Peptides against a protein of PDB entry 4A54. Designs and how they scored, part 48

Target 1, 94 residues: chain A of PDB entry 4A54
Amino acid sequence: MSVADFYGSNVEVLLNNDSKARGVITNFDSSNSILQLRLANDSTKSIVTKDIKDLRILPKNEIMPKNGTKSPSTNSTKLKSAETYSSKNKWSMD

## One batch from the design tools (peptide; made by RFdiffusion4, then SolubleMPNN)

Design b2_p18_2_s2 (from b2_p18_2, 8 letters changed)
Fold by OpenDDE base, seed 3:
Structure b2_p18_2_s2 (fold): chain B 94 residues (1-94), chain A 18 residues (1-18)
Amino acid sequence: as target 1 above (94 residues)
Amino acid sequence: PVVKIELDLSTGEVTILE
């Protein structure tokens, strides 16, 4: 399984500087360790994974970025959202 | 069912834990 299986998932990222970013996963660059998010304003944010403190998957029913995001595919893996932040490398899925 | 996963943020590999 790869990060690509989570493309289209809505996530909230807590960074090491305690700032937060929310968006849809659009890409992961393993060579450079960069997670790319599409934000609500249709801009793209690239996050170096070492700067990520915690990450959580948001419920599917939460508002996704309006523009620039493709609808999740029907075959996308359903991820279970946690109320609390999870470790940047751990979460639950159905 | 609920499945626990681990993501290697350096490689992008996902491992099923439980």
Scores: peptide ipSAE 0.227, ipTM 0.762, DockQ to the pose 0.231
Fold by OpenDDE base, seed 1:
Structure b2_p18_2_s2 (fold): chain B 94 residues (1-94), chain A 18 residues (1-18)
Amino acid sequence: as target 1 above (94 residues)
Amino acid sequence: PVVKIELDLSTGEVTILE
């Protein structure tokens, strides 16, 4: 499996500086360890993964970036949403 | 079913844990 299986997922990222970023995963650059998010305003944010403290998958019904381009279609894997933050390296799916 | 996944954000590798 790869990070690409999570493209299109809505996530909240807690950074080491205690700031938060919320958006849809659009890309992961493994060479540079950069996670790319599309934000609600349709802008793109690149996050260096070493700066990530925690991640959580947002529920489907939460506010998604409405103004963005079509989210990448992912295959049948359903991700489990969490209200609490998960370890940056530990997620769950159905 | 709920499956626990480990995602290495440095490499992009995903491992199924349970």
Scores: peptide ipSAE 0.233, ipTM 0.764, DockQ to the pose 0.214
Fold by OpenDDE base, seed 2:
Structure b2_p18_2_s2 (fold): chain B 94 residues (1-94), chain A 18 residues (1-18)
Amino acid sequence: as target 1 above (94 residues)
Amino acid sequence: PVVKIELDLSTGEVTILE
């Protein structure tokens, strides 16, 4: 399984500087360790994963950025993030 | 049933834990 399985998912990224970014995962560059998000204003943001403190998948009912492209009808497995500040994130799926 | 997943942000690898 890979990050690609989460493309189209809405996420909140907590950065090492304690700033937050919210968007839809559009791409992941494993070679450069860069996560790409589409933001609410339809712009894209590239985040170097070394700068990520935590990442969580947002529930469907959370305020999505208004202009998010149609999430592909991925079988929205309700993933809940475990509270861990690491280069690795844990999620729980019912 | 709850499935636990770990995502390695450096590699993009996802592992099913349980």
Scores: peptide ipSAE 0.235, ipTM 0.762, DockQ to the pose 0.219
Fold by OpenDDE base, seed 5:
Structure b2_p18_2_s2 (fold): chain B 94 residues (1-94), chain A 18 residues (1-18)
Amino acid sequence: as target 1 above (94 residues)
Amino acid sequence: PVVKIELDLSTGEVTILE
């Protein structure tokens, strides 16, 4: 399974500077280690993974930016995520 | 139900744990 299966999912990213970004995953560049988010204002934010402290998928009951979302792959597995942050390099989510 | 996953942010690989 790939992170591409989570394209269109709304996430919260906690950065190393303790700032947060919320948006929809639109792309992941493994070669450059960049996670791309579409923000609520329809702007795009590219985040270098080394700057990420933690990441979590937001619950469905939270406000999700719908604009600029990519459709998940047809083979994507629907996952219900726990409200927890996971490590920047490798993370586990309940 | 809640599904547990592991994501490798270096490769983008996802593993389903439960």
Scores: peptide ipSAE 0.241, ipTM 0.769, DockQ to the pose 0.221; fails the geometry check

Design b2_p18_2_s3 (from b2_p18_2, 10 letters changed)
Fold by OpenDDE base, seed 2:
Structure b2_p18_2_s3 (fold): chain B 94 residues (1-94), chain A 18 residues (1-18)
Amino acid sequence: as target 1 above (94 residues)
Amino acid sequence: KIIKIELDLSTGEITILE
């Protein structure tokens, strides 16, 4: 499975500086390790993956303000309404 | 239910853990 399978999904990104970004995944550049998000104001934010601490995929049922920009209908595999949690270097003791 | 995934930030590969 790849990040591309989650294009169009709403995510919350926790950065290493403890700031958060929320948006829709629009692109992932593996060559440069950059995740691109469309924000609520329709702007695009590029995040260098080295700056990402954690990423969670928000359930589809969360009323995100649909600013009417057509997210590209990529064949989104039905991510079930369950929240997903992603980490790059997962260290969990429990 | 929460789905746990591991993201390879270099390749974009996702592994479902649970």
Scores: peptide ipSAE 0.228, ipTM 0.773, DockQ to the pose 0.248
Fold by OpenDDE base, seed 3:
Structure b2_p18_2_s3 (fold): chain B 94 residues (1-94), chain A 18 residues (1-18)
Amino acid sequence: as target 1 above (94 residues)
Amino acid sequence: KIIKIELDLSTGEITILE
């Protein structure tokens, strides 16, 4: 499974500085390690993955608060769970 | 039920942990 399976899903991202961002996953750039979210105000936020402490996928039936704009269509994979908690793995290369 | 996953933030690969 890949993060691309969650495109269109609502997520909440906890950053290393303890700030939070909530939005819809629109893209993941593996080459540059950047997660892109569309926010409630319809703006786009790019998050460097090294700055991510934790990430959770919000329940499908949870409507993200929007500022009057239609949510993008989702290509996300259906999950059996209402909520998914994600943590990054440790990675090292010699 | 909450499912925990591991995300490889370099590749985007996801592993289901529970």
Scores: peptide ipSAE 0.228, ipTM 0.772, DockQ to the pose 0.237
Fold by OpenDDE base, seed 5:
Structure b2_p18_2_s3 (fold): chain B 94 residues (1-94), chain A 18 residues (1-18)
Amino acid sequence: as target 1 above (94 residues)
Amino acid sequence: KIIKIELDLSTGEITILE
């Protein structure tokens, strides 16, 4: 699966600086490794994935940001869990 | 219930871990 399967999902992003951002996933730019979130104030925040420590997909029963911009239509897979915990892959040089 | 996933930052591919 891909990040696109989670477009429209409400997420909490934990950054490396321990700050958090909440929003709806609207896009992922793989070329630049940028995750885009629609925030509660209807603004868009671009987050460089290297700055992401963890990503949590929030349960549907939690407060969602307002619907504004149409997200790409994807055949999102149904998640069996209340929330998804995502971690980025590790990168190191030998 | 929480599902853990891994995100490939280069491709956007997600792998379900558990």
Scores: peptide ipSAE 0.220, ipTM 0.771, DockQ to the pose 0.240
Fold by OpenDDE base, seed 1:
Structure b2_p18_2_s3 (fold): chain B 94 residues (1-94), chain A 18 residues (1-18)
Amino acid sequence: as target 1 above (94 residues)
Amino acid sequence: KIIKIELDLSTGEITILE
């Protein structure tokens, strides 16, 4: 399973500085270690993976209000659970 | 039910934990 399987899913990212970002996963660049989220205001946020403390997949029933047009539908595979907790394993960056 | 996963940030690989 890959991050691409969760494209289009709503996530909450907890950063190392304890700030949070919520959005839809739009892209993951493993080569550059960048996760891209589309935020509620339809802007895009790029997050360097080294700054990520924790990540969770938000349940479908959790409402994420959006401003403007809805993000395009994706053929993402979602885990059928109330909540999905994602933690990073050991990784390295050059 | 909470499902725990591990994300390899270098490869993007996801593993579902037991």
Scores: peptide ipSAE 0.222, ipTM 0.769, DockQ to the pose 0.255

Design b2_p18_2_s4 (from b2_p18_2, 8 letters changed)
Fold by OpenDDE base, seed 2:
Parts: structure tokens; C-alpha cells; sequence
Structure b2_p18_2_s4 (fold): chain B 94 residues (1-94), chain A 18 residues (1-18)
């Protein structure tokens, strides 16, 4: 399964600075480690994955106001609610 | 039921945990 299977899903991202962002997943760039969210105001926010502390999938029934065009959706598996754990490559040196 | 997933931020791979 890939992040692309969650395109169109509403998510809440908790950043390392304890700020939160909510939006629809529109793209993931694995090469550059960037997650793209479409926000309620129809703007796009790019988040570097190293700044992500946690991510959760919001329930489909949650009302999210939109002030713009509808975000694209894909034929993804229906998810009611989900909690994500980010796995990162750990580099440690003695 | 809540779905737990693991996201590999380097590859974009998603694993369903429960």
C-alpha cells in the first residue's frame, strides 16, 4: 500500500513544532520527502516529512469547510478513522 | 474500528498494523 492510496483523504498533521495542519492529501514526493496538502482556503501547503511528528486520517463524516474547488479523490480503500505512525530512517553514530 | 498505519516517509510505503 502507498501514500497514493490516501490521496483525497482528509488528514491532520502534527508538526515537530507542535503546530497542526489540516487538509486533503494531494501529492507525496518521496524523492524530496514532501507531503502536499490542500487546505480549506484552497491553497496548497507543502510539508517536509522530517517536520512531521504524527499524522492521522480524519473520519469521512467530519465536516471540513472548503473555500475553493473540491480536492481530487481517488479510488482508495474506505477508511473511517486511522492513526498513522511515521517511520524514518535513523542515522546514529558512536 | 480505528485503523493503525505506519508510513515510511522515505518510500511512501504504508503498512496496516491493525
Amino acid sequence: as target 1 above (94 residues)
Amino acid sequence: KEIKIKLDLSTGEVTILE
Scores: peptide ipSAE 0.263, ipTM 0.792, DockQ to the pose 0.236
Fold by OpenDDE base, seed 3:
Structure b2_p18_2_s4 (fold): chain B 94 residues (1-94), chain A 18 residues (1-18)
Amino acid sequence: as target 1 above (94 residues)
Amino acid sequence: KEIKIKLDLSTGEVTILE
């Protein structure tokens, strides 16, 4: 399987500079190692995966912070998301 | 049931571990 199976999932990304980004996974560029998130304001943020320290999958029922617009909705995914902090390469799902 | 996942962020490959 691939990152595409997680498209539509809500995530919180902790970066190496200790900043955080929350959004819905919309795309992954494997050639350039770039993860794309749709943010609460409907803008898109591109994150280079080398800058990712940790990634957390947010539960579907969690209310995300709004930034001037409606909270991003999740798309249907093959796997159920679980609220867990994980290193950038490993996590658990229910 | 808990499923453990490994994600390779360099390739985008996902592996089910358990």
Scores: peptide ipSAE 0.261, ipTM 0.789, DockQ to the pose 0.228
Fold by OpenDDE base, seed 5:
Structure b2_p18_2_s4 (fold): chain B 94 residues (1-94), chain A 18 residues (1-18)
Amino acid sequence: as target 1 above (94 residues)
Amino acid sequence: KEIKIKLDLSTGEVTILE
């Protein structure tokens, strides 16, 4: 599966600086390693994945920012909560 | 139920761990 399967999911992102961001996943740019979140104020926040420590999918019962933008009906399996662990490609020099 | 996933940041691939 891919991150796209979680588009429209409400998530909490824990950053390496221990700050948190909450929003709905709107896009993931693998080329630039950027996760995009729509925040409660309808603004979009771009997060560089290198700054992400952890990502958890918030359970549906937590107040999703109700702003009715058609979350693409991704048949995301009812993952009540998921904690994501990111694997980063390590640059190794010989 | 909490599900653990692994995200490949280079590809966006997600793997369910538990």
Scores: peptide ipSAE 0.266, ipTM 0.795, DockQ to the pose 0.244
Fold by OpenDDE base, seed 1:
Structure b2_p18_2_s4 (fold): chain B 94 residues (1-94), chain A 18 residues (1-18)
Amino acid sequence: as target 1 above (94 residues)
Amino acid sequence: KEIKIKLDLSTGEVTILE
């Protein structure tokens, strides 16, 4: 399974500085360690993975208001659960 | 039921935890 399987999913990202970002996963660049989110205001936020403390998949019942067009759906396999908790593995950067 | 996953942010690999 890959991050691409979660493209189009709503997520909450907890950063190392304890700030939070919510959005839809639009892209993941493993080579550059960048996760891209589309935010509620239709803007795009790029997050360096080293700054991520925790990530969770938001349940479908949790309303995330959007001002812009919904991100395109993908044919990815989506986990059907009330709550999905994601933790990162140990990582190293060159 | 909560599903826990492990995300390798270096490779993009996702593992479902038991």
Scores: peptide ipSAE 0.267, ipTM 0.790, DockQ to the pose 0.251

Design b2_p18_3_s1 (from b2_p18_3, 10 letters changed)
Fold by OpenDDE base, seed 4:
Structure b2_p18_3_s1 (fold): chain B 94 residues (1-94), chain A 18 residues (1-18)
Amino acid sequence: as target 1 above (94 residues)
Amino acid sequence: SKLEEELSKKLQESLEKL
C-alpha cells in the first residue's frame, strides 16, 4: 500500500516538537519525503516525514471545528475496501 | 524510500484503528 492510497484522507499529524497539524493529504513527494496537507484555510502545509512522530486518520463523522469558511467539499473518495466478493455461485442443480 | 514505507505503515495502522 502506498501513501497515494490515502490521498483525500483527513489526518491529524503529531510532530516531533509535539505540535499538531490537521489537514487533508493532497500529495506526497517521494524524492524529498514530504507530505503535503491542505489545511482548513485552504493553505498548504509541507511536512518532512522524518519530523512526524505519529499520525491518525480522522473519522468522517468527526465534526471538524467548522471555522465559518465553506469547508471545500471534500469529495470523500470512498476507499473501496476490497470486499472480496466471494460470489458463491450456488449452482442449484435441478 | 524507507521513510515512505514507514509513513505508509503508520497510515495503514491508523486506518485499522477506525
Scores: peptide ipSAE 0.608, ipTM 0.911, DockQ to the pose 0.670
Fold by OpenDDE base, seed 1:
Structure b2_p18_3_s1 (fold): chain B 94 residues (1-94), chain A 18 residues (1-18)
Amino acid sequence: as target 1 above (94 residues)
Amino acid sequence: SKLEEELSKKLQESLEKL
């Protein structure tokens, strides 16, 4: 089974630094081993797979706040080169 | 890749636990 089989699944990701992220799996970059999650605020978070300690699929009945944003049409915007977003893990949960 | 395989395995294991 491939990671692509899980596109659209809601997941909770536990990172090696003990931080957590929740979102919908939207893409996986096999070349760079980067998992992309759409977060509740409709932003995209890129997670390097090597930084993942654990993950779980959330049951469909867990009301993740459906921010009703329509599936962004996959405009094939060329994945510009992953500029090393310095993981300043300032996850400021404001 | 090895990392993709590991991630796929974790996802599969999580699915089986639902």
Scores: peptide ipSAE 0.610, ipTM 0.912, DockQ to the pose 0.652
Fold by OpenDDE base, seed 2:
Structure b2_p18_3_s1 (fold): chain B 94 residues (1-94), chain A 18 residues (1-18)
Amino acid sequence: as target 1 above (94 residues)
Amino acid sequence: SKLEEELSKKLQESLEKL
């Protein structure tokens, strides 16, 4: 089973610093081991896998606050290409 | 990668606990 099998799952992630993040798994960067979550405010959070202490999948029946999922109106609203912030993480390993 | 495998395992274990 791969991480991709869980795309679309709502998860709570516990980080090593004891902070928590909740969101839907949208992507996994295998090269950098980065998990991407879509948060309730539609922002994206990137989490380095090594910083994950624990995680749980949230049951669908937990009344997630009804973000008014407007029915996916089939209107292909051009998802404005989220500007690929090519974060040139110039991690200068000085 | 090893990290991906570990993450996948944690996700699977979490699914089984639902």
Scores: peptide ipSAE 0.617, ipTM 0.913, DockQ to the pose 0.656
Fold by OpenDDE base, seed 5:
Structure b2_p18_3_s1 (fold): chain B 94 residues (1-94), chain A 18 residues (1-18)
Amino acid sequence: as target 1 above (94 residues)
Amino acid sequence: SKLEEELSKKLQESLEKL
């Protein structure tokens, strides 16, 4: 089994400095042994694997604190299709 | 790598505890 098998999983990571990070696994850099998490604010956190003390996968039903993603109110700015008034250039040749 | 193997093992063990 590879780390890639867990992409999209919500995890809590405990670091050696006793700090915690929560996010979705988005990538793993095998060359540098760096785990990438997408955080609740849509930012990305890179964690060096050697700094990981422990981790747990969070159950799907644990409401990650929904930072209220305000659904961007698609203000459907009705781009009023500017009816290109075809200004009839009345070429009056008089 | 050894570190990748250790990480994958920790992830697997965590999945089994759910």
Scores: peptide ipSAE 0.619, ipTM 0.913, DockQ to the pose 0.628

Design b2_p18_3_s2 (from b2_p18_3, 10 letters changed)
Fold by OpenDDE base, seed 1:
Structure b2_p18_3_s2 (fold): chain B 94 residues (1-94), chain A 18 residues (1-18)
Amino acid sequence: as target 1 above (94 residues)
Amino acid sequence: SSLEKELSEKLKKSLEEQ
């Protein structure tokens, strides 16, 4: 199984500095070990894999960073902005 | 869920195999 099999998956990444990032996996550079995430604000974040402490795939029912295209029917559940959640939030795996 | 946990472990392994 390759990282490419997970393109389009929504993930939460815990970094070694205890910061968090949420986004959709858009690309992986194996030569440089860089994982690219699209964030809720449509920006991209590049993460060096050696800086990843832990990661989890989020359930489809959890708020995908909506690109502004209103998928019509599901109520605006607050796209939790792929806020780089500051280190204050305890890492919990549900 | 158990599925997301399994997929997360597979993704972690795929990232480590480089």
Scores: peptide ipSAE 0.584, ipTM 0.902, DockQ to the pose 0.103; fails the geometry check
Fold by OpenDDE base, seed 4:
Structure b2_p18_3_s2 (fold): chain B 94 residues (1-94), chain A 18 residues (1-18)
Amino acid sequence: as target 1 above (94 residues)
Amino acid sequence: SSLEKELSEKLKKSLEEQ
């Protein structure tokens, strides 16, 4: 099974710094080990896989929180801050 | 759900194999 099989899935990513990001998987760069997520504000965030502590696929009806701190961007950006999502502290599977 | 949990594990495995 490949990461590409999960394109379009909504995921929550827990990072090594205990911050969280939520978004739809849009791409995976296997050469550089970079996972790309489209966020609720339509921006694209690039996450280095080595920085991922854990992840889960979200149910279809789960609300993706908006990132009010950044403007929408069509360009992928590397993770620079933990300010994307912090409202949910509980890490559980549905 | 159980399905999302299983798929999450498959995704994690796929990421680790790269």
Scores: peptide ipSAE 0.587, ipTM 0.903, DockQ to the pose 0.107; fails the geometry check
Fold by OpenDDE base, seed 2:
Structure b2_p18_3_s2 (fold): chain B 94 residues (1-94), chain A 18 residues (1-18)
Amino acid sequence: as target 1 above (94 residues)
Amino acid sequence: SSLEKELSEKLKKSLEEQ
């Protein structure tokens, strides 16, 4: 199994500095060990894999980036731009 | 869920097997 098998998956990444990023996996550079996420604002975040403390794949019903995979069936909630944020949010697997 | 947990572990494994 390769990282490419997970392209299009929505993930939350916990970094070693305890910040978090959420986005859709769009690419993986194996030569440089860089994981690329498309964020909710359609920007791309490159994460060096050595900086990843933990990660989880998000359920399909969670918030997706605008130009990522299929948006979850939800009520009229405007998707906010995804950014790196602090670990104040509880880290748990659903 | 159990599925997301399993997939997360597989992804983690794939990232470390570089």
Scores: peptide ipSAE 0.577, ipTM 0.902, DockQ to the pose 0.100; fails the geometry check
Fold by OpenDDE base, seed 5:
Structure b2_p18_3_s2 (fold): chain B 94 residues (1-94), chain A 18 residues (1-18)
Amino acid sequence: as target 1 above (94 residues)
Amino acid sequence: SSLEKELSEKLKKSLEEQ
């Protein structure tokens, strides 16, 4: 299985500095080890994989706190909007 | 959910295999 199989997935990334980013996987540069996320504001965040402490795929029905954000579309359903937020000492997986 | 957990582990593994 390759990272490309997860393009379009909505993910939460926990970074080594304990900050979090949420976004849709749009690209992966294997040569440079860079994961690209599209955020709720349609901007792109590039994350070096070595800076990733943990990650999880978000369920399609997970509620996001921000109103008016764009929900990415997949073949069948829209995903919840991506966002970034400050560090939390809490990590849970559905 | 169990499904998202399994898929997350597969994604993590795929990133490690680069």
Scores: peptide ipSAE 0.579, ipTM 0.903, DockQ to the pose 0.096; fails the geometry check

Design b2_p18_3_s3 (from b2_p18_3, 9 letters changed)
Fold by OpenDDE base, seed 3:
Structure b2_p18_3_s3 (fold): chain B 94 residues (1-94), chain A 18 residues (1-18)
Amino acid sequence: as target 1 above (94 residues)
Amino acid sequence: SELEKELSKKLEESLKEL
């Protein structure tokens, strides 16, 4: 199999420095041996293959930590209802 | 490359563990 066969897989990568990265495999640069992961924040992390100690594919049902997309707090700017001052034109009919 | 083969092997082995 090639690395490309695993594109779209969610993986946890253990680095030689004992740090971990989680993301979806989006690309592999064969010339430079660089694995690209899309992270939960939609950023891309490039990992040099030589720095990878181990990796595991995460099952599809493992809810990617939804980076809580902060639902844009729709600041419901309550548009203060422009009080339509109904100017009661008092039509005084003389 | 050798590194690509190693990475592919790690991925393949990880797939077998699922």
Scores: peptide ipSAE 0.623, ipTM 0.912, DockQ to the pose 0.632
Fold by OpenDDE base, seed 4:
Formats: structure tokens, sequence, C-alpha cells
Structure b2_p18_3_s3 (fold): chain B 94 residues (1-94), chain A 18 residues (1-18)
């Protein structure tokens, strides 16, 4: 998978300085190895990949503290979880 | 890049923990 497969995901990033950033992945600059996050205030934060200690994807149901500003309609691109739809075509023969 | 591969791997592993 590529980083681009995770565009639109909400993530918490732990930096090497033990600070945290939360935002939606909007872009990755492959030339400079820079991850771009859209923050809750609609600003963009650029993070150098070398400064990332760890990260986690936040579940959709995690109530982000609604700072009362209208979160712009983030088109939640549904990460298609590869649900292996075992289409049990139960062909009931009559 | 190697850094991109590392970041992609971290994202993939995080997805499995959901």
Amino acid sequence: as target 1 above (94 residues)
Amino acid sequence: SELEKELSKKLEESLKEL
C-alpha cells in the first residue's frame, strides 16, 4: 500500500519530541517525505516523516472534540475495509 | 523512498489494530 491509500484518514501522530498532532491526511510529498495534515481549525500542518515516532489511525466513532466551528464537510472517503465479502451464493436448488 | 515505505508500513499496522 502507499501513503495515498490513507488520504482522508484521521490520525494521531506522535513526534520524536513527544508532542502530538491530530488531523486528516490530505497529502504526502514524496520528494521531501512530508506528511500534510488538516487540523481541526482547517489549518494545514506539515510534518517531516523523520520526526514521526509513531502514529495511529483514529476510529470513525471516536468523538473528536467538536470544537464548535463547523467542521468542513470532510468527504469521508470510506476507506473500503477489504471486507472479504464471502458471497455465499447459497444456490438453493429447488 | 525508504521513509515513505516506513510511513506506509506504520499506517498499515495501525489499520490492523482497529
Scores: peptide ipSAE 0.616, ipTM 0.910, DockQ to the pose 0.654
Fold by OpenDDE base, seed 2:
Structure b2_p18_3_s3 (fold): chain B 94 residues (1-94), chain A 18 residues (1-18)
Amino acid sequence: as target 1 above (94 residues)
Amino acid sequence: SELEKELSKKLEESLKEL
């Protein structure tokens, strides 16, 4: 299986610093080994895979706080393409 | 990558615990 097979899964991630993050897997950057989670507040958290101690998939039956009625808002609100912050890593090696 | 394979394996094992 690939990480992509788990897109849309709700997970709890335990980090090496013993902090926890909960969210839905939205993407995996294979080049940088970065897992992206959508959090309950609709923000995105990026987690470096090397910092992951453990993870678990959360069962669907756990009453996740009902985020409000997915009104099938047919409105294709154009997800404003998150501006590709081209992080010009200007690592100026001065 | 090796890290991707490790992460995939952890996810697979977590799925078996459900």
Scores: peptide ipSAE 0.620, ipTM 0.911, DockQ to the pose 0.634
Fold by OpenDDE base, seed 1:
Structure b2_p18_3_s3 (fold): chain B 94 residues (1-94), chain A 18 residues (1-18)
Amino acid sequence: as target 1 above (94 residues)
Amino acid sequence: SELEKELSKKLEESLKEL
């Protein structure tokens, strides 16, 4: 089974630094091993696979806030070079 | 890639726990 088979799944990702992220799998960059999640605020978070300690698929019955954002049309925006997201995991949960 | 295979395996394992 490929990662692409899980597109649209809601997941909780545990990172090696013990931080957690929740979102819908929208894409996987096989070249760079980057998992992309759409978060509850409709922002996209890119996670390097090597930083993933564990993950779980969340059951569909968990009411994630349906931010009804339509499938972003795959405008082929050229994946600009993954700027090294500096690992300042200041996940400020404001 | 090896990392993709690892991630796929974790996803598959998580699917079995549902």
Scores: peptide ipSAE 0.614, ipTM 0.910, DockQ to the pose 0.648

